# Designs tried in a protein design run: peptides against a protein of PDB entry 6RO1. Part 105

Target 1, 216 residues: chain A of PDB entry 6RO1
Amino acid sequence: LGKEIEEYIHKPKYCLPFLQPGRLVKVKNEGDDFGWGVVVNFSKKSNVKPNSGELDPLYVVEVLLRCSKESLKNSATEAAKPAKPDEKGEMQVVPVLVHLLSAISSVRLYIPKDLRPVDNRQSVLKSIQEVQKRFPDGIPLLDPIDDMGIQDQGLKKVIQKVEAFEHRMYSHPLHNDPNLETVYTLCEKKAQIAIDIKSAKRELKKARTVLQMDEL

## One batch from the design tools (peptide; made by RFdiffusion4, then SolubleMPNN)

Design b2_p20_8_s4 (from b2_p20_8 with E1D L4F E6K R7K E9K)
Fold by OpenDDE base, seed 3:
Structure b2_p20_8_s4 (fold): chain B 216 residues (1-216), chain A 20 residues (1-20)
Amino acid sequence: as target 1 above (216 residues)
Amino acid sequence: DEEFEKKRKEAEEKAIVIKP
């Protein structure tokens, strides 16, 4: 279900308008989870299919990602690798295919104008970490219907199935797992926090207010 | 193109902007 939603969100026709500089995005490449990064820019590239003469447009987004130091040594020839959880890592601007975006946030950060200095890139990591502390239940996502305006009936059916599944999970607690009450209270807290984030988003949407990190 | 720029501008205006 979550993966089915991702398949809609990462489509260029839906996500490209939201890929502004400073937009928080989550990047996954196969088994590599880079976590949250920040959009720098995007570019349209033409791919010439050798057999059809048709130009299939590829979209590449440059994203500031926390990379392993080992991947920096091989950066000329090898794909960037995510930093290990316990590793400090280094923030790098990585070209990412748009379909590798697993999530798009409603949050946009201010980024330094010059990202060539390491310290400027590392300052963005501090900002991401601060945003994560402000949102303990997770960085707020764009709503694919309400925020992104996706009208696809397939997506609406997926969302309805998710909502019905969540409602069934909530209405039929597996009575026998004491961990399910804790998971349920955590899921209810997460759902309530998602509602509170959605309500806070509605209030913030009403208030065109630049939130300072200190006021969150 | 114009519809894209309109959607982009609207998305920028609706974003939650967090300053450091």
Scores: peptide ipSAE 0.537, ipTM 0.935, DockQ to the pose 0.650
Fold by OpenDDE base, seed 2:
Structure b2_p20_8_s4 (fold): chain B 216 residues (1-216), chain A 20 residues (1-20)
Amino acid sequence: as target 1 above (216 residues)
Amino acid sequence: DEEFEKKRKEAEEKAIVIKP
């Protein structure tokens, strides 16, 4: 279900209006989880002449991501790797295919106009870390239905299943199902996305009231 | 696309903006 929701939200038709400069997005490439990054811009990469109806236009989003310093030493053609939890890493602008966006936040950051200086890029990491501190339950997500306006009935059914499962989990702690771990890993990802959406909506409503950053 | 720009603007207005 989380993955099924992801398959909707990362579609250019739905996500492109939300990929403004400063938008927080989560990037995952196979086994590489970059965590939260910040959108710099997006571009349409159409190799397809307008008359060849076969290939959906590819979109690339430039995302400021925390990368391993080791991965940056290798040639301009190698894919950046995420920073290890124990390393400082370096914030880099990475071209990311839109389908690698695993989440889109309701949060936007102010970004420096010039991201060439390392200090300007690292300042954005500090801002991400500050956002994470303000949202201990996780960075607020866009609601795919209410915020992104996705009308797809398949997605609505997925969300309804998640909500019904969450309601059942809270009303009947699944103490006795031996398939709990596999169902929990799938349903925790799903429930976590729906909880993250619902928590994010509540935190969004609270954060609109609280974020006078007066005290620095 | 005017619809795209409208959606973009609405998304910008609804976003939580955090200043450094």
Scores: peptide ipSAE 0.542, ipTM 0.934, DockQ to the pose 0.657
Fold by OpenDDE base, seed 5:
Structure b2_p20_8_s4 (fold): chain B 216 residues (1-216), chain A 20 residues (1-20)
Amino acid sequence: as target 1 above (216 residues)
Amino acid sequence: DEEFEKKRKEAEEKAIVIKP
């Protein structure tokens, strides 16, 4: 269910208005979870090679993320890696594709005007940690319907399922609702189907582009 | 895009701002 909501939230048509400087966001890239970071700015990447099969323009958001010091040694050639749980890490401005945003907070932080000094970047980490202390149950998320204004019926159905599930979990704390596993499995299957549909559309577009090149 | 700017401004105004 959470992943299905993420697939709506990270769409540029919905999230771009909320990507203001200081907005708290979660970043996840494959197996790498960076946790909470802070938006610096975003830009439209105009040079999407037509060969990417994506019709939609790519957007890049610059996010202050806690990175491992090891990944910074080769910063010219290696992708940034998240700080280890036992590591302090270092705050870096990382260019992130907008679809890698797993969550967007209702919270905005004040950020230093100049993020070139290490101390200014590390001050933002202290601010994130202070916000996490103020919200022990977790940093508040934007509501995708009420805050983000998403009218998609597919999302509304997902939210209704989440709410009905949470209500059942809280109403029956001792019942391992055997439907819990079924709904998690259905949500994972639907998330996988959405990925598979996106992949199949990319493959079909690649095949069509290859056919058009063979006809030229 | 004026609609984008309006949505951005509204999102800025509704945000919970945490000062250090």
Scores: peptide ipSAE 0.542, ipTM 0.932, DockQ to the pose 0.732
Fold by OpenDDE base, seed 1:
Formats: C-alpha cells, sequence, structure tokens
Structure b2_p20_8_s4 (fold): chain B 216 residues (1-216), chain A 20 residues (1-20)
C-alpha cells in the first residue's frame, strides 16, 4: 500500500508543483536510502531518444542530501552514497531523478542563499534533525488527494483500502484473546497516532503559521 | 503553463514553513 502510493506521488505531473526550494523530500535509490533531504531546485532535461521523435522529458531535482565522506572522494565519476547511521556525513547538493523521491513533506525549510560553504550545507542538516525531533511520529507528508490533488481512481481505491483496514483494525471487537488485545492495542495506538498526525497536520496547515524552529 | 504556476504558488502558500 505505501509503495503503491509512492508510485503516484513521484510522477512529475503530480509532484513538480511541490518541488519548491526548501521542500523536504525523501530520496531512495535502490538499496541506498538517503532519508530526508531538502529541495534546492529542479530542471527539465529533454532526452531526445534518437529513434522515437517523442521528447520524454526527464526531470532532475537538486536535493541537499546527507552523503558519506567516502563517496565524496570518488565523486567525480561515482554516484554519491548515503551517510551511515553512525556517520556524521556531509550535506551535498545531489542531482536526483524525480522518480527517486519516495516521499514529499508538507514542510518547507529556509535554506541559505549560498550553499558553497560546508557550514551552510551542514546548517540545513541541523534544521532537518530539529524538525525530526519535533515530529517524533515522522515528518508530515503531503496528502496525495487533499494536498496534491491526485484524482486517479487507482489511488482512491488504495486509500479506501487503507482506511477500511484502519477502520477494521479499530472496530474489530477484540474477541477475548488477551494476546490479540495487545497486538490490536499496539496497532490501534499506531493508527490513532497516524490519525492524530493527519489531524495535527491539517490544523498546522490551516494555521498558516510560520513556525520558528525555537517556537515549535 | 499558467495552471502549473497556480498550483506551484498554492503549494508554496499552503506549505508549513519552519524558520531556523
Amino acid sequence: as target 1 above (216 residues)
Amino acid sequence: DEEFEKKRKEAEEKAIVIKP
């Protein structure tokens, strides 16, 4: 279900309007999970396939990502690698194909105007980490229907299945098996947390509040 | 594309902005 939603949100026709400077996005390339990064800009590349006169536009987004220092030494020819969980890493501006965006946040950050200094790039990492601390249940995601305006019937069916599953998980009268109760209570807590996050996101969005990082 | 710019502006205005 989550992967099926991802297949819609990373499509250029839906996500490009949301790729403004400072937008939080998740980047994943095969086995390489970069986690949360920050959009700097995007560009349209025309790939002229020589055999089909159809210009399939490739979209590349420049994203500030936490990269391993080891990958930066080879960076002239090799793709950047994500920093290890225990590694500090270094924030780099990485050109990313738009279909590698696994999530898009409702959150935007202020970014330094000059990203050439390492300290300016690393300040953005501190900002991401502070946002993550403020959203312990996860950084707010864009709603694919309510926020992104995706009208695809396939997506609506996926969302309905998620909602029906959540509703069944909440509405199943726990038959008297105490082991089922603990699993369902944990699932209900997780799903109530997800609803509370969705509600809190709607309230934050309604508030139009520029939250200072010190006031959150 | 005017529709794109409208959607972009709306998305920008509706974003949760966090200042450092």
Scores: peptide ipSAE 0.541, ipTM 0.936, DockQ to the pose 0.673

## One batch from the design tools (peptide; made by RFdiffusion4, then SolubleMPNN)

Design b2_p21_1_s1 (from b2_p21_1, 7 letters changed)
Fold by OpenDDE base, seed 2:
Structure b2_p21_1_s1 (fold): chain B 216 residues (1-216), chain A 21 residues (1-21)
Amino acid sequence: as target 1 above (216 residues)
Amino acid sequence: AAEEQEELEKKAKIIEVPLLE
């Protein structure tokens, strides 16, 4: 179900309005999880479908991501790789196809006007880390229905199933279901997305309270 | 489409976080 929700969220028709500079997004490319990065800008590229000659526009989002320093040595020809958990890494602006966005946050950071200096890019990492500290249950996500306005009935059904499952998990701890592991992996992804949405809504409420407290 | 996008942007829950100096 998490993947099913992702398949809606990463569609340009839904996500482009939310890809403003400073928007937190999660980037995943196959086995490479970059985690949370920050949108710098996006561009529309004309792509011609090889088989139909139809114009299929590709959307590329430039995302500031924590990259491995080793991968940057060959940056002219090779795709950036995510920093290892134990590695400091370096924040780099990476062109990412929009379908590689696995999540979109309700959080929007202020970003430096000039991202050419390393220090300016690394300052954004500090801001991401601060957001992560403020949201121990995870960075708040945009609600695909309430915040992103997605009206697709398929998505609504997915969300309803997730909510119903979460409600069942909270009301009946599945302690006795032997299929817990497979259900947990699918339902951890689903429940993690719905918990991420619901926790995100709660934490948005808390973070507004915290931001209001820091202004006092 | 553009107007609908702008309206969605206005309705989106945004938490703005300043740069940590």
Scores: peptide ipSAE 0.101, ipTM 0.689, DockQ to the pose 0.451
Fold by OpenDDE base, seed 3:
Structure b2_p21_1_s1 (fold): chain B 216 residues (1-216), chain A 21 residues (1-21)
Amino acid sequence: as target 1 above (216 residues)
Amino acid sequence: AAEEQEELEKKAKIIEVPLLE
């Protein structure tokens, strides 16, 4: 169900309006989890081969991601790799296909105008880390329905199933279901998505209050 | 479509966080 929600939110028709410069996004490419990065820009690449019908345009988003230093030494043709947990890494602007966005935050950072200097890119990492400290339960997500305005009935049914499952999980601890751990891990991810949506609504209220308090 | 997109952008809950120098 979390993956099912992801399949909706990463569609260009839904996510492109929210890919403004500074938007926090989570990037995952197969086994490579880059974690949270910052949108720099996006571009439309028409894959219009002249003789094949309207191929859906490919969208590439440039995302500032924490990359391993090893991946920077490898030729310009190799895909960037995420920094190891214990590695400092280096922030790099990486072109990412839009379907590789696993999450979109309600948080938007101010970014330096010039990202060519390493120090300017690394300053953005400090800002991401500060946001992560302010949100110990996780960076708040955009609500696909309330914030992104997705009207798809399939998504609404998925969300209803998640909410119903959460309610059942809290009301009826399925202690005896051996699949409960797998269901709990999936549903903790889903509940974390839905709680991240609901808590993001509450924490948005708090964070707006805190950000407004830091401006006072 | 553009107006609907602009309305969606206005409805988007954006938390703007300044860069920490």
Scores: peptide ipSAE 0.044, ipTM 0.647, DockQ to the pose 0.437; fails the geometry check
Fold by OpenDDE base, seed 4:
Structure b2_p21_1_s1 (fold): chain B 216 residues (1-216), chain A 21 residues (1-21)
Amino acid sequence: as target 1 above (216 residues)
Amino acid sequence: AAEEQEELEKKAKIIEVPLLE
C-alpha cells in the first residue's frame, strides 16, 4: 500500500506543483536510497521513445542530496551514489527523474541563493537534520488527497485500507503473528506513509510554514 | 518565484553526472 501511494505521488501530474525550491523530497533509485533531499529546481526534457518515436516528456528535478565522496571523484562519468550510513558525505545537486521521488514532504526550507560553495550546501544538510530532530516520528509528508488534490479512486481505496489497518493495529495489537515481519515490511512502508500522513495532518499547520534557516 | 528559481538554478552547482534513472 505504501508503494501504491508512491506510484501516485511521483506522477508529474500530481507532484510538479509541489516541487518548489526548498521542498523536502525523498529520493530512491533502485537499491540506492539517498534519503531526504531538497528540491532546487525542475525541468522538462523532451525524450523520444526509442520504439514508438513518440515524444515522452521526461521531468528532471534537481535535488540537493547527501552523496558519497567516493562517487563525486568521478562525477563527470559516474552517477552520484548515496552517502553510506557511517559516512559524512557531501551535499550535491543531483539531476533526478521525477518518478524516483519516493516521498514529498509538507516542509519547505529556505535554501541559500548560492549553492556553489560547499559550506552553503552543507548548511542545508544541517537544516534537514534539524527538521528530522523536530519530527522524531519522521519528516511529515504531503497528504496526497488534502494537500496534493489527488482524486483517484484507487488511491482513496488504498488510503482507506491503510486507515482501516491502522485502526485494527491500534485496536488489536498484533503481538505474535510471525507473518508480522513480512506484513510489517509492507506495513512499515504502509504504516510509515500513513503515520507520516497522519502526523503530517496533525503537524500540517507547522509544516506548511516555510522554515527559514534562521528559524530552524 | 520564477526569477528566484532561475537565480537558484544559475547559482546551483549541478553535478555533471548521468541522470538517475
Scores: peptide ipSAE 0.014, ipTM 0.490, DockQ to the pose 0.043
Fold by OpenDDE base, seed 1:
Structure b2_p21_1_s1 (fold): chain B 216 residues (1-216), chain A 21 residues (1-21)
Amino acid sequence: as target 1 above (216 residues)
Amino acid sequence: AAEEQEELEKKAKIIEVPLLE
């Protein structure tokens, strides 16, 4: 279910309106998980399909990501790699294809106007880490229906299944069902997304309360 | 397309977080 929701969210038709400078996004490329980064800008590149001559526009988003220092030394020709969990890393502006966005947050950070200085880029990492501390259950996600306006019936059915499953998990602690393991692996992925959506809604409500408390 | 984008931006629940000094 999470992968199914991700397949809608990363489509340019739905996500482009939300790729404003400062938007928190997750970037994942195959085995490389960059975690949360910050949108700097995006661009449309004209691509011509070699066989049909049809214009297939490629969308590239520049994202400020925590990269390994080792990957930066070889950076003349090699793709940036994510920082190791225990590594400090360095924040770098990395061009990524829009379909590599695994999540989009409702959170938008203020970013420095000049990202050339390392200190300005590292200040954004501190801001991401502070947001993560404020949201212990995870950074709040945009709701694909309510916030992103996705009207696809397939997505609505996926979300309804997630909500029904969450309701079942909360109403019946699954202590006694022997089919738990196969249901759990699909349901852990589904429940993690449902928890991510519901935690995102709860944390958005809490964050509004915290931001309202900081404005009081 | 531009009006639809502006409407979507208005509907998006954006939380603005200041830079930490």
Scores: peptide ipSAE 0.069, ipTM 0.673, DockQ to the pose 0.474

Design b2_p21_1_s2 (from b2_p21_1, 7 letters changed)
Fold by OpenDDE base, seed 3:
Structure b2_p21_1_s2 (fold): chain B 216 residues (1-216), chain A 21 residues (1-21)
Amino acid sequence: as target 1 above (216 residues)
Amino acid sequence: SAEEQRKLEEKAKVIEVPLPK
């Protein structure tokens, strides 16, 4: 169910309006999880389908991501790789296909105007880490319906199923189901997405209050 | 439309977080 929601939100017709500079996004490429990064800009590239001659626009978002130092050495020839959990890594601007965005946050950071200096890029990592500290239950997500305005009935049905499943999970703790761990892992992923959506609504109220309090 | 996209952006809940000093 979480993957089904991702299939909607990463579509250009839905996500492009929310890819402003400073927007927090989560990037995954196959087995590589870059975690949370920051949008720098996006571009539309004309792509011509080789067989039909139809123009299929390719959308590329430049995202500031924490990359391994090894990937920097090979950056001319190899795709960027995420930093290991115990590695400091280095923040790099990486061109990412829009369909590789796994999540979009309601949080938008201020970013330095010049990201060429390493120190400026690393300062953004400190900002991400500060946001993560402020949101111990996870960085708040945009609601695909309420915030992103997605009207797709298929998505609404998915969300309703997630909500119903969460309600059942909390109302009937499957304490005796041996599949509970598998169900909990799937449910925690699904519930984490739905909790991320619902908690994002509650945390947005709190976070607006906290961010406004830090500005006062 | 571009206008519908702008209206969606205006409705988007954005939390702006300043850079740490």
Scores: peptide ipSAE 0.061, ipTM 0.688, DockQ to the pose 0.437
Fold by OpenDDE base, seed 4:
Structure b2_p21_1_s2 (fold): chain B 216 residues (1-216), chain A 21 residues (1-21)
Amino acid sequence: as target 1 above (216 residues)
Amino acid sequence: SAEEQRKLEEKAKVIEVPLPK
């Protein structure tokens, strides 16, 4: 269900209005999880489908991401890689296809006007970390329905299933089902998305506020 | 449509930030 929600959120028709500078977003590229980054800008690129000759616009978001230092040495020729958990890493502006956005936060940060200096980029990491400290249950997400205005009936059904499942879990503690771990992992992702949506709704007034770096 | 995409871009209020060359 979490993946099903992501399939809606990463669509340009839904997410583009929310990709303002300073918006917190999660980036995942196949096996690479960059975690939370900050939107710098986005651009539209013309792409021609090789088989049909049809113009399919590609949307590229420039996202400030924590990258491994190893990947930066080869940055001219190689794709950036996420920082290892034990690595400090370095914040870099990485061009990311919009469909690689796994989550969009209600939080927007002020970013330095000049991101050329390493210190300015690293200051944004400190801001992300401060936001994470303020939200111990996770950075609040945009609500796909209430915030993003997605009206797709498929998504509504997914959300209803998540809510119904949460209600059942609270009403009937599934004690002993060994399939609970797999269901729980899927449902923890779902429940975490629903909890993240619900927590985001509760904190929406605070989270819609552009956090000033000086107030962090 | 191309017009809908343009409206989405306008709603996004994209500010170009100088990137390292």
Scores: peptide ipSAE 0.021, ipTM 0.628, DockQ to the pose 0.058
Fold by OpenDDE base, seed 1:
Structure b2_p21_1_s2 (fold): chain B 216 residues (1-216), chain A 21 residues (1-21)
Amino acid sequence: as target 1 above (216 residues)
Amino acid sequence: SAEEQRKLEEKAKVIEVPLPK
Protein backbone atom coordinates (compact mmCIF):
# COMPACT_ATOMS: atom_id res chain seq x y z
CA LEU B 1 0.00 0.00 0.00
CA GLY B 2 2.93 2.40 0.62
CA LYS B 3 4.18 1.86 -2.89
CA GLU B 4 0.65 2.29 -4.22
CA ILE B 5 0.31 5.68 -2.48
CA GLU B 6 3.81 6.67 -3.70
CA GLU B 7 2.71 5.95 -7.28
CA TYR B 8 0.10 8.71 -6.93
CA ILE B 9 2.00 11.36 -4.94
CA HIS B 10 5.09 11.43 -7.22
CA LYS B 11 3.00 12.16 -10.34
CA PRO B 12 3.57 15.75 -11.56
CA LYS B 13 -0.21 16.15 -11.94
CA TYR B 14 -0.57 15.94 -8.14
CA CYS B 15 2.75 16.97 -6.54
CA LEU B 16 3.92 20.05 -8.53
CA PRO B 17 1.77 22.56 -6.55
CA PHE B 18 3.49 21.37 -3.33
CA LEU B 19 7.12 21.60 -4.53
CA GLN B 20 7.75 25.08 -3.10
CA PRO B 21 11.23 26.09 -1.87
CA GLY B 22 11.75 24.70 1.64
CA ARG B 23 9.26 21.77 1.32
CA LEU B 24 10.53 18.57 2.94
CA VAL B 25 10.56 15.60 0.56
CA LYS B 26 11.94 12.06 0.65
CA VAL B 27 14.11 10.97 -2.27
CA LYS B 28 14.74 7.35 -3.21
CA ASN B 29 16.55 6.15 -6.34
CA GLU B 30 16.45 2.35 -6.72
CA GLY B 31 18.56 1.08 -3.78
CA ASP B 32 19.75 4.57 -2.79
CA ASP B 33 17.65 6.12 -0.01
CA PHE B 34 18.63 9.76 0.57
CA GLY B 35 15.99 10.18 3.28
CA TRP B 36 14.53 13.64 3.90
CA GLY B 37 15.75 16.55 1.80
CA VAL B 38 14.58 20.10 1.10
CA VAL B 39 13.20 21.43 -2.19
CA VAL B 40 15.22 24.35 -3.58
CA ASN B 41 13.35 24.81 -6.89
CA PHE B 42 11.88 22.86 -9.81
CA SER B 43 12.01 23.18 -13.59
CA LYS B 44 10.00 21.84 -16.51
CA LYS B 45 12.06 20.56 -19.43
CA SER B 46 10.47 19.99 -22.80
CA ASN B 47 11.22 16.50 -24.05
CA VAL B 48 10.09 15.48 -27.53
CA LYS B 49 9.50 11.75 -27.90
CA PRO B 50 11.47 10.79 -31.03
CA ASN B 51 8.86 8.29 -32.30
CA SER B 52 5.57 10.17 -31.77
CA GLY B 53 6.65 13.82 -31.83
CA GLU B 54 4.55 14.21 -28.66
CA LEU B 55 5.77 16.60 -26.00
CA ASP B 56 6.60 14.54 -22.91
CA PRO B 57 7.63 17.13 -20.32
CA LEU B 58 10.32 16.11 -17.83
CA TYR B 59 10.07 17.62 -14.38
CA VAL B 60 13.32 18.10 -12.46
CA VAL B 61 13.35 19.21 -8.83
CA GLU B 62 16.53 20.52 -7.22
CA VAL B 63 16.66 18.98 -3.75
CA LEU B 64 19.16 19.65 -1.00
CA LEU B 65 20.20 16.10 0.00
CA ARG B 66 22.68 14.56 2.44
CA CYS B 67 25.35 13.03 0.21
CA SER B 68 28.46 10.93 0.88
CA LYS B 69 31.79 12.77 0.62
CA GLU B 70 33.12 9.96 -1.59
CA SER B 71 30.40 10.53 -4.21
CA LEU B 72 31.20 14.26 -4.33
CA LYS B 73 34.79 13.59 -5.44
CA ASN B 74 33.47 11.76 -8.51
CA SER B 75 30.56 14.20 -8.99
CA ALA B 76 31.70 15.27 -12.47
CA THR B 77 30.68 11.90 -13.97
CA GLU B 78 28.81 9.94 -11.27
CA ALA B 79 25.45 10.47 -9.59
CA ALA B 80 25.53 11.59 -5.96
CA LYS B 81 25.17 8.79 -3.38
CA PRO B 82 23.41 9.04 -0.01
CA ALA B 83 25.50 9.48 3.13
CA LYS B 84 26.06 6.34 5.21
CA PRO B 85 24.07 6.26 8.51
CA ASP B 86 27.21 6.89 10.61
CA GLU B 87 28.72 9.37 8.15
CA LYS B 88 28.32 13.11 8.65
CA GLY B 89 27.97 13.56 4.89
CA GLU B 90 27.55 16.87 3.09
CA MET B 91 24.36 18.62 2.00
CA GLN B 92 24.36 19.12 -1.78
CA VAL B 93 21.82 20.46 -4.26
CA VAL B 94 20.97 17.47 -6.46
CA PRO B 95 18.74 17.54 -9.56
CA VAL B 96 16.11 14.82 -9.07
CA LEU B 97 13.39 13.55 -11.40
CA VAL B 98 10.01 14.19 -9.74
CA HIS B 99 9.00 10.49 -9.91
CA LEU B 100 11.86 9.71 -7.46
CA LEU B 101 10.03 11.57 -4.65
CA SER B 102 8.80 8.85 -2.26
CA ALA B 103 7.12 11.23 0.22
CA ILE B 104 6.08 14.88 0.59
CA SER B 105 5.83 16.51 4.03
CA SER B 106 3.45 19.18 5.27
CA VAL B 107 6.60 20.83 6.74
CA ARG B 108 8.22 23.73 4.91
CA LEU B 109 11.58 25.08 6.11
CA TYR B 110 13.13 28.48 5.71
CA ILE B 111 16.25 28.08 3.57
CA PRO B 112 19.26 30.39 3.16
CA LYS B 113 19.17 32.56 0.03
CA ASP B 114 22.75 31.57 -0.84
CA LEU B 115 23.37 27.80 -0.77
CA ARG B 116 26.91 28.05 -2.22
CA PRO B 117 28.61 28.14 1.23
CA VAL B 118 28.88 24.69 2.88
CA ASP B 119 27.85 26.19 6.24
CA ASN B 120 24.55 27.43 4.79
CA ARG B 121 23.78 23.98 3.34
CA GLN B 122 24.73 22.25 6.62
CA SER B 123 22.45 24.65 8.56
CA VAL B 124 19.51 23.14 6.63
CA LEU B 125 20.56 19.67 7.84
CA LYS B 126 20.39 20.99 11.42
CA SER B 127 16.85 22.22 10.67
CA ILE B 128 15.83 18.78 9.32
CA GLN B 129 17.28 17.12 12.44
CA GLU B 130 15.37 19.55 14.67
CA VAL B 131 12.12 18.72 12.83
CA GLN B 132 12.84 15.00 13.28
CA LYS B 133 13.30 15.58 17.04
CA ARG B 134 9.95 17.43 17.19
CA PHE B 135 8.25 14.53 15.37
CA PRO B 136 9.49 11.32 17.06
CA ASP B 137 6.83 9.20 15.28
CA GLY B 138 8.00 10.55 11.89
CA ILE B 139 7.89 13.77 9.88
CA PRO B 140 4.24 14.58 9.00
CA LEU B 141 3.11 13.74 5.46
CA LEU B 142 0.69 15.58 3.20
CA ASP B 143 -2.64 13.78 3.11
CA PRO B 144 -3.08 12.66 -0.52
CA ILE B 145 -6.86 13.26 -0.43
CA ASP B 146 -7.38 16.11 2.05
CA ASP B 147 -4.18 18.11 1.39
CA MET B 148 -3.21 17.12 -2.19
CA GLY B 149 -6.79 16.79 -3.52
CA ILE B 150 -6.23 13.45 -5.32
CA GLN B 151 -9.66 12.17 -6.41
CA ASP B 152 -8.56 8.85 -7.92
CA GLN B 153 -10.90 5.99 -6.91
CA GLY B 154 -8.00 3.54 -6.79
CA LEU B 155 -6.29 5.64 -4.11
CA LYS B 156 -9.53 5.97 -2.11
CA LYS B 157 -9.89 2.17 -2.11
CA VAL B 158 -6.29 1.79 -0.92
CA ILE B 159 -6.87 4.25 1.94
CA GLN B 160 -10.15 2.53 2.90
CA LYS B 161 -8.34 -0.81 3.07
CA VAL B 162 -5.64 0.75 5.26
CA GLU B 163 -8.24 2.29 7.61
CA ALA B 164 -10.15 -1.00 7.82
CA PHE B 165 -6.94 -2.84 8.62
CA GLU B 166 -5.94 -0.32 11.31
CA HIS B 167 -9.38 -0.62 12.87
CA ARG B 168 -9.12 -4.42 12.86
CA MET B 169 -5.59 -4.37 14.28
CA TYR B 170 -6.63 -2.08 17.14
CA SER B 171 -9.95 -3.87 17.83
CA HIS B 172 -8.72 -7.48 17.57
CA PRO B 173 -5.39 -8.31 19.20
CA LEU B 174 -4.05 -10.56 16.40
CA HIS B 175 -2.73 -13.13 18.91
CA ASN B 176 -4.38 -16.32 17.64
CA ASP B 177 -4.69 -16.50 13.84
CA PRO B 178 -1.77 -18.43 12.17
CA ASN B 179 -2.67 -17.15 8.67
CA LEU B 180 -1.58 -13.73 9.95
CA GLU B 181 2.10 -14.00 8.86
CA THR B 182 1.45 -13.65 5.11
CA VAL B 183 -1.23 -11.06 5.81
CA TYR B 184 1.26 -9.38 8.21
CA THR B 185 3.92 -8.70 5.55
CA LEU B 186 1.41 -7.05 3.20
CA CYS B 187 -0.39 -5.55 6.17
CA GLU B 188 2.87 -4.32 7.80
CA LYS B 189 3.57 -2.32 4.67
CA LYS B 190 -0.06 -1.16 4.68
CA ALA B 191 -0.04 -0.56 8.44
CA GLN B 192 3.22 1.39 8.19
CA ILE B 193 1.59 3.70 5.63
CA ALA B 194 -1.54 4.01 7.74
CA ILE B 195 0.59 4.64 10.82
CA ASP B 196 2.57 7.19 8.82
CA ILE B 197 -0.65 8.96 7.70
CA LYS B 198 -2.28 8.77 11.16
CA SER B 199 0.96 9.66 12.93
CA ALA B 200 1.36 12.54 10.49
CA LYS B 201 -2.18 13.76 11.31
CA ARG B 202 -1.62 13.40 15.07
CA GLU B 203 1.79 15.02 14.92
CA LEU B 204 0.46 17.85 12.76
CA LYS B 205 -1.99 18.47 15.60
CA LYS B 206 0.83 18.21 18.17
CA ALA B 207 3.21 20.37 16.11
CA ARG B 208 0.54 23.01 15.76
CA THR B 209 0.27 22.88 19.54
CA VAL B 210 4.09 23.09 19.93
CA LEU B 211 4.37 25.96 17.44
CA GLN B 212 1.53 27.70 19.29
CA MET B 213 3.38 27.12 22.57
CA ASP B 214 6.54 28.72 21.14
CA GLU B 215 4.45 31.76 20.11
CA LEU B 216 3.07 31.86 23.42
CA SER A 1 -6.83 23.90 -13.89
CA ALA A 2 -4.05 26.28 -12.75
CA GLU A 3 -6.61 27.99 -10.50
CA GLU A 4 -7.63 24.66 -8.93
CA GLN A 5 -3.96 23.91 -8.27
CA ARG A 6 -3.53 27.30 -6.57
CA LYS A 7 -6.55 26.63 -4.34
CA LEU A 8 -5.05 23.28 -3.35
CA GLU A 9 -1.74 24.99 -2.51
CA GLU A 10 -3.55 27.53 -0.31
CA LYS A 11 -5.44 24.73 1.49
CA ALA A 12 -2.35 22.58 2.02
CA LYS A 13 -1.27 22.26 5.63
CA VAL A 14 2.09 24.01 5.92
CA ILE A 15 4.24 23.90 9.03
CA GLU A 16 6.90 26.58 8.79
CA VAL A 17 10.09 25.91 10.73
CA PRO A 18 12.66 28.69 11.11
CA LEU A 19 16.38 28.19 10.57
CA PRO A 20 18.24 27.26 13.73
CA LYS A 21 20.09 30.26 15.34
Scores: peptide ipSAE 0.084, ipTM 0.689, DockQ to the pose 0.447
Fold by OpenDDE base, seed 5:
Structure b2_p21_1_s2 (fold): chain B 216 residues (1-216), chain A 21 residues (1-21)
Amino acid sequence: as target 1 above (216 residues)
Amino acid sequence: SAEEQRKLEEKAKVIEVPLPK
């Protein structure tokens, strides 16, 4: 169910108004979870669909992310990788396709005007860590309906199911309704399959787009 | 529309957190 919500919120038509400088966002690329980063800016890139010749605009958000130092050494040839759990890492501005945003926070940080100095980038990591300390139950998310204004009936149905599920879990802590686990597992499987199909289609599109960007 | 997007931005819930000292 959370993944179904993600598939709505990362759509440019919904999330672009909320990608202001300083906005906290989560970034996930395939198996690489970068965790929480900070939006620096976004841009629209003109793209042409390879099979139809139709204009398919790509939206790229520059996000300050905690990256492994190993990936930065080869930054000319290798994609940025997330810092290992035991690694300090380094904050780097990474261009990210908007559909790779897994969550958008209600939190907006003040960011340094100049992010070229390493110390200024690392100061933003301290700010993220401070926010995480203030929110021990997790960084607050934008509400997709109330905050983001999404009117999609499919999303409303997903939210209603999540709320009903949460209400049942909290109201009946001892009733593991075996039907709820089955519905949750089926919804997770369906959501995972839908994500995997969309991810595979996006990976195919990304592989083509990265190949096109490497040719530029 | 761009105007609807701007209105959503103005109404967006924002929690501003200052830089740590």
Scores: peptide ipSAE 0.092, ipTM 0.699, DockQ to the pose 0.472

